# Designs tried in a protein design run: peptides against a protein of PDB entry 7Z53. Part 52

Target 1, 150 residues: chain A of PDB entry 7Z53
Amino acid sequence: PRIKNQADCIPFFRSCPACPGSNITIRNQINALTSFVDASMVYGSEEPLARNLRNMSNQLGLLAVNQRFQDNGRALLPFDNLHDDPCLLTNRSARIPCFLAGDTRSSEMPELTSMHTLLLREHNRLATELKSLNPRWDGERLYQEARKIV

## One batch from the design tools (peptide; made by RFdiffusion4, then SolubleMPNN)

Design b2_p16_3_s3 (from b2_p16_3, 5 letters changed)
Fold by OpenDDE base, seed 3:
Structure b2_p16_3_s3 (fold): chain B 150 residues (1-150), chain A 16 residues (1-16)
Amino acid sequence: as target 1 above (150 residues)
Amino acid sequence: SEIIPQEEREAFDLAN
């Protein structure tokens, strides 16, 4: 149920506060969130796009990563599959397509590309850790729980 | 990053 007195609660996760008056005992220290981050640019606001951003090859709840390139062994955003890809048209010699992200402008703004890459890595890190802690969770649960934490 | 085990997360969801 919704917590009525939010003034006595410590916000954590994406939208959930923890209230000291609850009968729930948690093993981990509660990390208060001082700011809200809109992660729609990472996960996508529309369900079809959100599905395309996920790794559907397993039940690990991971976001899709680039299958062609890595950054010194670390994950990069997957490539989009656009007709008349503007990134390919801008630099014809590079032959590098636009990245796929929740925000279609990710490849247009290097700052967004970097941020999306970092959050991609963080999501996959969290999903992996959640899988270790909760082996019975399927890919959907792992994905959703990791998304709530990011 | 706050990672809560399944049982504690479910209890939290039921209580709030």
Scores: peptide ipSAE 0.018, ipTM 0.478, DockQ to the pose 0.023; fails the geometry check
Fold by OpenDDE base, seed 4:
Structure b2_p16_3_s3 (fold): chain B 150 residues (1-150), chain A 16 residues (1-16)
Amino acid sequence: as target 1 above (150 residues)
Amino acid sequence: SEIIPQEEREAFDLAN
């Protein structure tokens, strides 16, 4: 957007880089946090993967969640669909396939899996809240706005 | 706040 008058800025408008004062401060803080977290591990750095990580069954802008398991009602990462799934091959008794995430290392390190799970839940929480606040937003808008906040 | 209602975004877009 084009800002002609500083008085036209809405306070705490996060996505307005041209607005001075509190808007810049908040945006800078959020950008710093996003850069620090590097949410690309959650959303995927490539568009085909990013699409596969989304819940495309509705217009809620959600990331896909595990359809077989939950953690006391809370979401878990979805399973991948790999040919010759190494996670299944390493432990046939458990029969737990590799998780699908933005980073293939998600199933290699429990710490990464946990972080991916937390950020997955956070995204879906944000998308749900954004839907409540903005009922007219479609799934793409909800997804992108939640992604920007994470 | 960081979550901006659509009404504010629309108002901002119209004003700028």
Scores: peptide ipSAE 0.011, ipTM 0.456, DockQ to the pose 0.020
Fold by OpenDDE base, seed 1:
Structure b2_p16_3_s3 (fold): chain B 150 residues (1-150), chain A 16 residues (1-16)
Amino acid sequence: as target 1 above (150 residues)
Amino acid sequence: SEIIPQEEREAFDLAN
């Protein structure tokens, strides 16, 4: 569900929330979420899942993004491809399948979707910056280095 | 420190 009042700050940390009035925020504020969420929720704990979450069509070290939808040009989580998609079964009118994330329970915890989306974008942002700083790095290096920062 | 742009923060609000 969407935040009703976008003027309210997001409590990423008890004493340091993310406020919409700020142009920038410190990475450590987001890093505090990784301990709470566990970065494996974004990248996947199992290697087959981790590979499926990556964009393997290039050497940019990016995570895969949704190919059908964007949020004002910004990335969304990719859809999973389940035979019995529980997200489609719960709300047949919406016709939106489950998102693919590091947590297999992502469909059971929709409140984490926004967090996963944010961290997806952050990873891809970091990978892009690392590519500009280190042009000779391949996709694996970019992915791993960005993952370390997240 | 790494900088998180406001655009990503805005995306978080929209995604919730």
Scores: peptide ipSAE 0.015, ipTM 0.475, DockQ to the pose 0.035; fails the geometry check
Fold by OpenDDE base, seed 2:
Structure b2_p16_3_s3 (fold): chain B 150 residues (1-150), chain A 16 residues (1-16)
Amino acid sequence: as target 1 above (150 residues)
Amino acid sequence: SEIIPQEEREAFDLAN
């Protein structure tokens, strides 16, 4: 990451900060674009991950949000629970773990984090609107319908 | 992605 003042920003982990523009970086960006089309980067492509990304505490069909931080009142991605969290190792003083998203690289590239965050907010917005339109829909229906719209 | 029924999509657009 290109952070001038790390005290004012959430630190991110990059696998190869000394070699930007590498094949790995390019591939990651391409994968992000591909996932953006179907939003699989946000929802996850595997069922276990997809379930972990959802807010299961209610029947609102929402995606899980960060429980510690917000962005001026707006939602942020939830933190992952990683063994040997690389994000914590990047900046030990900041103590910010990696984010949880459909793309496991969410915290490796701030661009991906931003995209995931925006789509997270959009999903939850849509789910809320769908609940207003269809108050009898359960959480599964709301989640699926919002996912289709995103 | 799955296809959303047109009636549902229109209702959503109107409500927003």
Scores: peptide ipSAE 0.009, ipTM 0.439, DockQ to the pose 0.024

Design b2_p16_3_s4 (from b2_p16_3, 8 letters changed)
Fold by OpenDDE base, seed 2:
Structure b2_p16_3_s4 (fold): chain B 150 residues (1-150), chain A 16 residues (1-16)
Amino acid sequence: as target 1 above (150 residues)
Amino acid sequence: SEVIPQEERQRFDLEN
């Protein structure tokens, strides 16, 4: 990742690696790695969250994408709607809220954000291909089948 | 493990 324009930098809420709370970040990374096995960090481990991560506007079985921003035409994670958004608190001038992902800590570590973004794109790609191969599949089937492949 | 195509990962890494 190359940050060409610092003004376009997405602020992340991170614990100081040299601070006493550095172990929290390490724990978060470990948790993310463990959740990666079943891709729960992408799809969510709880049904309410899983539903919020899906694009329910159609029957394409897609995950929701950011409606405000794209990465060179490619999908980004949708923003969450947190009352006390820690991402907004880290940089008030940027006014960029936390991303919504299966892992609520996705906006704390750019590495997780990147991985979640890639897997979101992969899911949507797979769902799209599955739709092409199976035109009669509804959104639920497409979502579940794509989830199995990811 | 990830099923993301290698080229997609590389492209993403280059673009970010």
Scores: peptide ipSAE 0.013, ipTM 0.453, DockQ to the pose 0.031; fails the geometry check
Fold by OpenDDE base, seed 1:
Structure b2_p16_3_s4 (fold): chain B 150 residues (1-150), chain A 16 residues (1-16)
Amino acid sequence: as target 1 above (150 residues)
Amino acid sequence: SEVIPQEERQRFDLEN
């Protein structure tokens, strides 16, 4: 199975006409989860951001992963390089910078961070499998084909 | 637009 640990699953929402618009946090969560189909939260909707989210050090078509931390050997989102990092300013004791993702809200909502992390891992798994099946594909082809599958 | 044969996709899904 694609998700081995079912406890890692995040409940996804679709558009609900009964959801009140007054609660911004809930609405943002629903909108983020309902729009996961296009995977723009993972890959970015703008080309400069999309390029920054990719691992350009090889031809494996992978998304960039955190270079400082891992989760028991598993990938985490890379950190952003913000001049005035709001995550560092908000909680000065934690000293954890904002994550870089296709959605700028990734560091504002733990649910989004978790989902982006899972989809990051899924993309890289798919890219790895595609490389095995198609050894002659370059990084661009692997990235694009994996993106289409996600 | 699936570039992975269905058998290979099924195998991948079972392995992951």
Scores: peptide ipSAE 0.009, ipTM 0.420, DockQ to the pose 0.023; fails the geometry check
Fold by OpenDDE base, seed 5:
Structure b2_p16_3_s4 (fold): chain B 150 residues (1-150), chain A 16 residues (1-16)
Amino acid sequence: as target 1 above (150 residues)
Amino acid sequence: SEVIPQEERQRFDLEN
């Protein structure tokens, strides 16, 4: 992709020896990464969890994002609401609760956190694009179609 | 359903 605003973009690059040179887009890289990551870790494998991972405040088909923090203007995973949050207990000074994702290990493994964050952002970007292309689609349709593409 | 057409996909990829 051609980055317009460097400050608001993800500096993500994945090398692929099987790819033809550098003629791959970020979308293709993300799609290739999903072959190694179960999408259920992003969307949730069970319907109750899947609903909790969605932004249900509108009809945009978006996944929920962190309401307290952003990464240089970009979305982060939402926090979970655990009574005995192990992330808070292990580091009292940080005061950072566990992230909410389809996998409970999202806060324990930085690699998973990063990948989940990227896929979250890509889903929301896709949903936004689909909304512009299909203005009559409701949130459920947008969510499902974006999920299929990811 | 109106999934992202090829041209729009290309535009989307270029803009990201």
Scores: peptide ipSAE 0.009, ipTM 0.427, DockQ to the pose 0.024; fails the geometry check
Fold by OpenDDE base, seed 4:
Structure b2_p16_3_s4 (fold): chain B 150 residues (1-150), chain A 16 residues (1-16)
Amino acid sequence: as target 1 above (150 residues)
Amino acid sequence: SEVIPQEERQRFDLEN
């Protein structure tokens, strides 16, 4: 659903010809958020981490998603693979590992987790749309173009 | 210049 309360919007946005007029939408909020916080938090600032955050099983340019859990069919952040996983140690009954994201703090603060999740979903949506519009683009092109838009 | 048409973004916004 669209953002209905304009007062809840971040007073900052990126110029985008695809924005629907003066109405603030979810996409507008994402643009404002990424402009403010730097999308490197989602994609990683180092190449090894960035590669680990990508879905390399296909040529769709997607970020990796959780393979165990979904949110009503929507993607969640993938789990990290840590020898001494502090998230597992914190709540042993829940047995939920730390999330893997560009920011190592993603699992420490729910606000960061939610933000990363939204941007993950948006990236994958954009990559999917770009694939539809440009069927001949490979995974690298799709990933990079979606990253630039986010 | 827009890589994704405005209509596609509008549909996405309505669905979420």
Scores: peptide ipSAE 0.011, ipTM 0.436, DockQ to the pose 0.026; fails the geometry check

Design b2_p16_4_s1 (from b2_p16_4, 8 letters changed)
Fold by OpenDDE base, seed 2:
Structure b2_p16_4_s1 (fold): chain B 150 residues (1-150), chain A 16 residues (1-16)
Amino acid sequence: as target 1 above (150 residues)
Amino acid sequence: RFDPITGPHPVYITGR
């Protein structure tokens, strides 16, 4: 990096440019996200991330929730496991890691964190209701059907 | 055993 004082930098990283052809006039970034309205900010756009966001310990089709904290008995986003976690660096005394969600920005601002949290709760609510309506559905079916509704 | 819903550890309840 050109800036020498790295301690004062917010650790954002620029995406790779997309250069599809010979007639390139404007630099575009490569986009790895799904483009259609599929709540990929909640579920992720890639299969490995999507699996990490799920509760795979049972067949209830649920998303994973925080292991340390709840909000008045309601679920919070699970913590990520990041190398050089920027959330830990932002407030060293609080010692709260970044949250894990489909969108990597889930911890950048409280408004976004709140929206992710609400949608996580909604998914789990829907999956629970779908299980009650369809007791024979397995976890994959419950997860996918809840995902379609969100 | 890790459970992403119930968790292996005690949960701190906030917002009360």
Scores: peptide ipSAE 0.000, ipTM 0.224, DockQ to the pose 0.094
Fold by OpenDDE base, seed 5:
Structure b2_p16_4_s1 (fold): chain B 150 residues (1-150), chain A 16 residues (1-16)
Amino acid sequence: as target 1 above (150 residues)
Amino acid sequence: RFDPITGPHPVYITGR
């Protein structure tokens, strides 16, 4: 691997480039696009991160949402709590921190921010509906079932 | 910020 420090690597499983035997070394950058749609990045690939992305204050199986801002009543990604938050450093007057997401790039690329936000909303919608249909389900089951659907 | 996959990108302040 080009990067020896795997701790700095976002675990994107790239599907193997289909190198057709012809000299067309089109390294299909398509794999970069697949990483954007990978819903696994919404939930976090590691358990500690996955837990931090959840709303653990109740048994509703929800992902955590922004506590300061909403988009016309719709949820936004929660803020991270970084000591040296690069988003805070870009505009010190705005004092808006980076988002907490399964992919740290969520604050670097608006497209990714939007996708994560959309999938966050979808998860919470699904979890809410599942709760209404299955009142006896606990938060873990609601979260897992909603995650499977997303 | 530098992304090893996509390269350097600006950090966007969003969420207002």
Scores: peptide ipSAE 0.000, ipTM 0.243, DockQ to the pose 0.028
Fold by OpenDDE base, seed 4:
Structure b2_p16_4_s1 (fold): chain B 150 residues (1-150), chain A 16 residues (1-16)
Amino acid sequence: as target 1 above (150 residues)
Amino acid sequence: RFDPITGPHPVYITGR
């Protein structure tokens, strides 16, 4: 094996299969994290993470955005603050930390990063529009309503 | 290992 140090591996757990009650050939996974469609990949499945993903500096119900970089004025995912950040260790010249998202896989591939970025932008767009339509809504309501729409 | 710009670097592990 090329990787000898187990500490260099990212833990990956295969989801438990749903018990087949019939002769089904399709493996379905059990969702043990959330109920319904909640876009937990964007918002997080745990309250501490969910709070860290939000912009708490105002009452606009926004998700946090990158403070160092933008894409022609458009938001990018915020960076995480990890001890021994694997992204910093991967490409030391780039000096780009791992992204912070609801899904820890957000920095694993560009496609996933792009989807996270898109949905973050969509949330913030929705929250902004909801604020315009409902000026009396506080940040919590704006966040939750935008989350429900996404 | 993952690069947030270019994506993951190939990792070769044994199946068992």
Scores: peptide ipSAE 0.006, ipTM 0.299, DockQ to the pose 0.025
Fold by OpenDDE base, seed 1:
Order: C-alpha cells, then sequence, then structure tokens
Structure b2_p16_4_s1 (fold): chain B 150 residues (1-150), chain A 16 residues (1-16)
C-alpha cells in the first residue's frame, strides 16, 4: 500500500488522468474500457486481461473458473492474484480473495458478482454447445464465437 | 496489480 500509516488512513486512490493532446484544463479520468456493447465486463477490455480470464489448459474456448469453490457443481468466478488483496483485508476471517473478471468491480457488490458469474456460465455453456455443433473448431474460434453471442 | 484507471489496487484497512 502507498500509505504506511494504516491506523487512521483510508487508502483511496485518485483515478489516473487522461492525457489529451490538447491544452484541456479539465481533468478527466483515463478510460480503459470499451465504449460499445461487447460484454467487456466479462472478457476484459485489454488483451492481457482477456487472456488471463480464459481457460488456456484446453481447446474448448472456455473462460477460467474458480479452482477452489463451486456452487453446487456450477462455476464461480476465478480468484484474482493481488499482492494487496482488498477482499482479504476487509474481512480477514472469511479469507476469500477478490474475484477476477473483465471488470475490476466484480467483487464490489454481490449483485455485480452474480451478474459476472451468470455471464461466465453463459459463455461456457455457449462454448460447450458450439463445440458440440462444431467439433473441429479450435479453442480460439470457440471462444470468439461464444463471445460474439454473449 | 495495476489498474490503469486507479493505479495500484487499494488496500482496505481493518484497523489491525
Amino acid sequence: as target 1 above (150 residues)
Amino acid sequence: RFDPITGPHPVYITGR
């Protein structure tokens, strides 16, 4: 954490500013998200994140799922790997890390977490069905086609 | 982890 005094400080961070090419005096936050309907909350807006959200252990075009927990056999969001995990720190007794999703806010509210989980499941369902219909498709094509449908 | 919008992820302080 940037703040060493953890006794009475809340480590809120100001969003990074956008750097326009023009002499704009108004400070705007940088936009790291897509501006069109592409389910970027599920898949991420950047390729490195998108890759980390995928199950790359096979050619099924699936998104990564939680490796520790399931919901009655149903997939949950994978955990993130944060150095200073706020989810672990906010509730030390629960010992549950933050979830990893295309949107970093996935662990902010249960409702949002649920939506991410549903969409994750839907993608994987679609990819599975697409594989059944198209056995010759590789993982990349399955992933992309499922992504287009979502 | 770095967030391009917020920078490093914040740490929530629990008082410990």
Scores: peptide ipSAE 0.006, ipTM 0.309, DockQ to the pose 0.023

Design b2_p16_4_s2 (from b2_p16_4, 8 letters changed)
Fold by OpenDDE base, seed 3:
Structure b2_p16_4_s2 (fold): chain B 150 residues (1-150), chain A 16 residues (1-16)
Amino acid sequence: as target 1 above (150 residues)
Amino acid sequence: MFDPITGPHPVYVTGR
């Protein structure tokens, strides 16, 4: 092996194959994402994640936001609650967890974090405006209508 | 983070 330091090795795993049909000769990976262009990077592709991304404390249809930090009064992405949080493991002194978003890659690069933050802010802006225009709408309808616009 | 389809992925934290 060309690499002598095995302590810093990054493990690589090949994606699981989809079940081959009788006439499929091409190996495809299992799809874990929605097949639609539906802003799944904001809302998640799975119902449990989608629920965790929502602010369920009120009927405003908002996404969850960071409870510890703000950017001059503007919302930031909420933190995830991972048992083995790679962000905490990488920088133990900063004690900053990974961000929770519809895409798990939200904490891989600042550019992705910024885009997810922007889209979260836009959803919450839209939901707030929709509430002002439609005071009788419940939180589910506000969330879904804001999601359709995003 | 662990992906059930692809396995664990490294997260690159900017700030080293």
Scores: peptide ipSAE 0.000, ipTM 0.252, DockQ to the pose 0.024
Fold by OpenDDE base, seed 2:
Structure b2_p16_4_s2 (fold): chain B 150 residues (1-150), chain A 16 residues (1-16)
Amino acid sequence: as target 1 above (150 residues)
Amino acid sequence: MFDPITGPHPVYVTGR
């Protein structure tokens, strides 16, 4: 790191530059997200992440939920499985991992966590209602139709 | 958290 004294500085790291093939002298960051409004904060921008966010144990089209904790019977975000989980490092006594969501920032502030949790709950509600209305729909169709509504 | 594209995201540590 360029900053030697970590006590006096907030450790902000500069994003990786985008290198468009043109001689653009203006440094821009790489866009790692989808460029359109698609609720990628819920569903992820990449297929591997999107798969990890889904409940693949059944054909109900649901997002994955926390397996350890619930809020009065209501779903919470699943935990991430990071080797070096920053949430475990910040509060070692609580031993609560970071949440897994489409947005990697889901655990950075409570407001963001709350919004991701609400949208996850809404997706699962929609998928459940869609299953009730359309009993013959498979899990993929339920997931995609719920995603279109969210 | 480390993002290979954007680098590590700042973790807000609430100071004791």
Scores: peptide ipSAE 0.000, ipTM 0.247, DockQ to the pose 0.023
Fold by OpenDDE base, seed 4:
Structure b2_p16_4_s2 (fold): chain B 150 residues (1-150), chain A 16 residues (1-16)
Amino acid sequence: as target 1 above (150 residues)
Amino acid sequence: MFDPITGPHPVYVTGR
């Protein structure tokens, strides 16, 4: 049945197809966001988001980490600062905000949260090791070189 | 090693 009331529809737009070569039978989507392999789920696809994901308080090239919680001394994803935070609506008593990551879905499933946390930890590990190996590198270079490795 | 190449393409809902 066709839904007649547009108010009952969730707007969903299908991605544009990549230009088919003469022998491509599989429809691929155009990537209009970032490079093919850039870990945009960790770093974001937009400069403002990428900046918010970084620890800008120092020149160590680190990603931002949770300021309220740690896992046995290990970093967790930082909380987002959303005006209408959906995570705060789920359990009003716990008052746990959504996590900030390059992918907005980082808070949808514990598995996604875990993977984003792992990659954040790996970036920060790499940036720390790169700083040890290259003491003269600034925070931007450390961040970009760690990002290239991830 | 998570291969991002084979993962489901993120559906970006551009909320206006």
Scores: peptide ipSAE 0.000, ipTM 0.225, DockQ to the pose 0.025
Fold by OpenDDE base, seed 5:
Structure b2_p16_4_s2 (fold): chain B 150 residues (1-150), chain A 16 residues (1-16)
Amino acid sequence: as target 1 above (150 residues)
Amino acid sequence: MFDPITGPHPVYVTGR
């Protein structure tokens, strides 16, 4: 390991080694936290955050959306519930909280906000289509299958 | 830099 003092380390592992069984001598890294494709920016990396990002009011497998604002009928990211919300501190007159996403940086720049909004919309689109195709699926299955596609 | 395969490098600010 590059760090010799293991007492200064926390038990956090993002990647694990992957060696293809072929004549490829290159050791690859795969995501060990979520999936091969890291969608933790959408769903979070921990179960408590993942639950907060979900719409738990129904069995449609949807992510939570903004309840105050929409973009021409399209969903926006839900607001976070921070005690000392930096977005509220930045513009005290507008009183717009920071957005909640799998990545805490979702409100730091418009580009991140836009990408997270797009992926939230895509998840909800997929979950809705999957519900149409599979009426008997519950909200958990819909969420997980949509998450596998995203 | 957004890596489309690995996502944005999480700056895990281990701050709490």
Scores: peptide ipSAE 0.000, ipTM 0.197, DockQ to the pose 0.027

Design b2_p16_4_s3 (from b2_p16_4, 7 letters changed)
Fold by OpenDDE base, seed 1:
Parts: structure tokens; C-alpha cells; sequence
Structure b2_p16_4_s3 (fold): chain B 150 residues (1-150), chain A 16 residues (1-16)
């Protein structure tokens, strides 16, 4: 992290401005994601991240869920594995790492955390139902079809 | 132009 005082400050930075044109009067943000419409915030915009967001332990086409905690039996976002985890640095006593999602903001804004959790649950629900309807589909097919519906 | 992700919500970069 660039901020030295980790005890008093949240180690997050404002995004760089986007300059698409020379005559722009509105400060836009740099967007590293593909689109809101394609739900890349949930599935990831790049293949390495997308693979890490999936449950590869079976052929059910599921997204990975938290292995330590649940919400009354309902799934939570999996934890990330960051070298310098800003969530751990913000509150050292809590010892809760950042969540892993396609959107890097997933642990930064509670509304995004909630939405990601909701869409994670919806994907896994859809994949489960698709498996029931199509027992011969493999994990890749189930994952892709559920992703298309979301 | 409007971006569906960055428009309504600010985008943050985590510090390393």
C-alpha cells in the first residue's frame, strides 16, 4: 500500500480520470471492466480471475463460495488471497480479508458487496436448476448457460 | 458518456 499510516486511513485511492476526448467537461473514471450488462462484475473480465471465481471441484458449474462463513445457510463471497490485503490492514483485530469478486470494489462499498452476494446466489441457484433439467450437461455448459441468464 | 458501472458508483483502487 502507498499510504504509510495504515492505522488511521483506509488504503483506497481514487481512480484515474478517463480522457476520451479533448473537449470533455465531465470527469469520467477509468473502467477496467467490460460492461455492466454482461455482469462481468460477478464473473470477472479476464480469464485468470474468472477461473478463480469458479468452483472447479465438481462439474456443477458453480461459482466459488466462502469456505469459512455462511449466512444462515446461504452462501457468502469467497475470500481473496492478497499479499497486502487492505481489509486486513484497515482493521487488524477483525482479521477478515477482502472478498473475491469480478469487481475490485466488492469489499469497498457495502452495496456492491450485497449485490455481488445476491448475484452469486442467483447464479448458483440457476446452475443447480439447470443441472436438474439437463443432467448430462457438464460443468462448463452449466456455468455458461447460467451466466447467460444472469 | 455514461458508463453503467463507473457512472452511479465511484471506482476505487486498492493500495498495495
Amino acid sequence: as target 1 above (150 residues)
Amino acid sequence: TFDPITGPHPVYVTAA
Scores: peptide ipSAE 0.006, ipTM 0.305, DockQ to the pose 0.022; fails the geometry check
Fold by OpenDDE base, seed 3:
Structure b2_p16_4_s3 (fold): chain B 150 residues (1-150), chain A 16 residues (1-16)
Amino acid sequence: as target 1 above (150 residues)
Amino acid sequence: TFDPITGPHPVYVTAA
């Protein structure tokens, strides 16, 4: 590679292109609508983080939700527990800590916060439906199956 | 159910 100092590089992966038989010049990516979605930005890429994002108080396979606030009855992302919380330092009067999500940038970009909140709600909805359909499933099974669907 | 990102969600049923 042309860049010798790779320690400061941020890895960036580009989606594979679709190669249709037509003469269209517009580049499209491979359709992944029916495939498994990793969604590591929601569930976390590391096991310790993934466990912290789950509601371990029951066997419902749910993700953890905010315990202080709701959005008109709807769930919000749980708060992180940082020693030196940058969100608390940014606005000391608000006293709102950073959100905890699979993506560490969740509190940095409102767009990500909104999307993570949406997917959190969707996971919990799916887990609830799966529990209704499969009452014998434990929390781990419900969590994993809902994760595959999201 | 339907999701605009993932399409129709599969329904899982545990064997009795």
Scores: peptide ipSAE 0.000, ipTM 0.254, DockQ to the pose 0.027
Fold by OpenDDE base, seed 2:
Structure b2_p16_4_s3 (fold): chain B 150 residues (1-150), chain A 16 residues (1-16)
Amino acid sequence: as target 1 above (150 residues)
Amino acid sequence: TFDPITGPHPVYVTAA
């Protein structure tokens, strides 16, 4: 039966199926993520998302950080801007939107949130150090080189 | 001074 109260539903989306063979009895999933080694869970696997995760206010190659909250002066993940935010539906009294990260699950589990936050901080640290070592590098170069190190 | 952890105030590029 369909859920009567649609207002309490969390909008999860199922990935598209992949059927590489003639075996119609097995449903495979399309892998929309790049490899773990490239830290795509932090940087994003798609170019539009990757750009949206970056701090584009300067040429420092930084990732964007939360504009409302910090953790004892340390960066937190930026909030997403979803019209139907599932995080707001999970706890309506808290009024905390979902975090924006390379992995859409970043707000679902505290473990993921913590890891993404740490890697965000590490990237920005690395980008800053790379800037000091290579002062002529632009933001794109700093971002890419820091990403490779992370 | 610049904080490498928090960084400057970011501007997002809205995805198409």
Scores: peptide ipSAE 0.000, ipTM 0.232, DockQ to the pose 0.189
Fold by OpenDDE base, seed 5:
Structure b2_p16_4_s3 (fold): chain B 150 residues (1-150), chain A 16 residues (1-16)
Amino acid sequence: as target 1 above (150 residues)
Amino acid sequence: TFDPITGPHPVYVTAA
């Protein structure tokens, strides 16, 4: 790989190439717009991370939300707790830590931050609605069902 | 309030 230190690698995804014909001089791409943001990056691809992204303080099946900030009453991604937080180091006066998400770039790219935030809100909305429809469902059931819908 | 779109956004640099 081009990056020699793979321990410092962060995942980037691109669409697959597509060749419309015999002319291979032009590299086309399969449309991957729908897969641009993988929901696994919202929920966490690994179980320990997935648990850290959940609100485990209740049985509502919610994802954790930011406890310091809201967007006009709407939820934001929770902050991570990083030693030498690069987001804090970028602008020391702003004092905004990195967001906790499955994708470390969630604090790097506003577009990605927005998508993760949107999907966070959607999950919690779905979980809330599912709780209303199924009041006896526990948090695990609510979380999993909402996750499936997203 | 905090806006994730208009707020400060770090850019990470990865060494080759």
Scores: peptide ipSAE 0.000, ipTM 0.274, DockQ to the pose 0.075

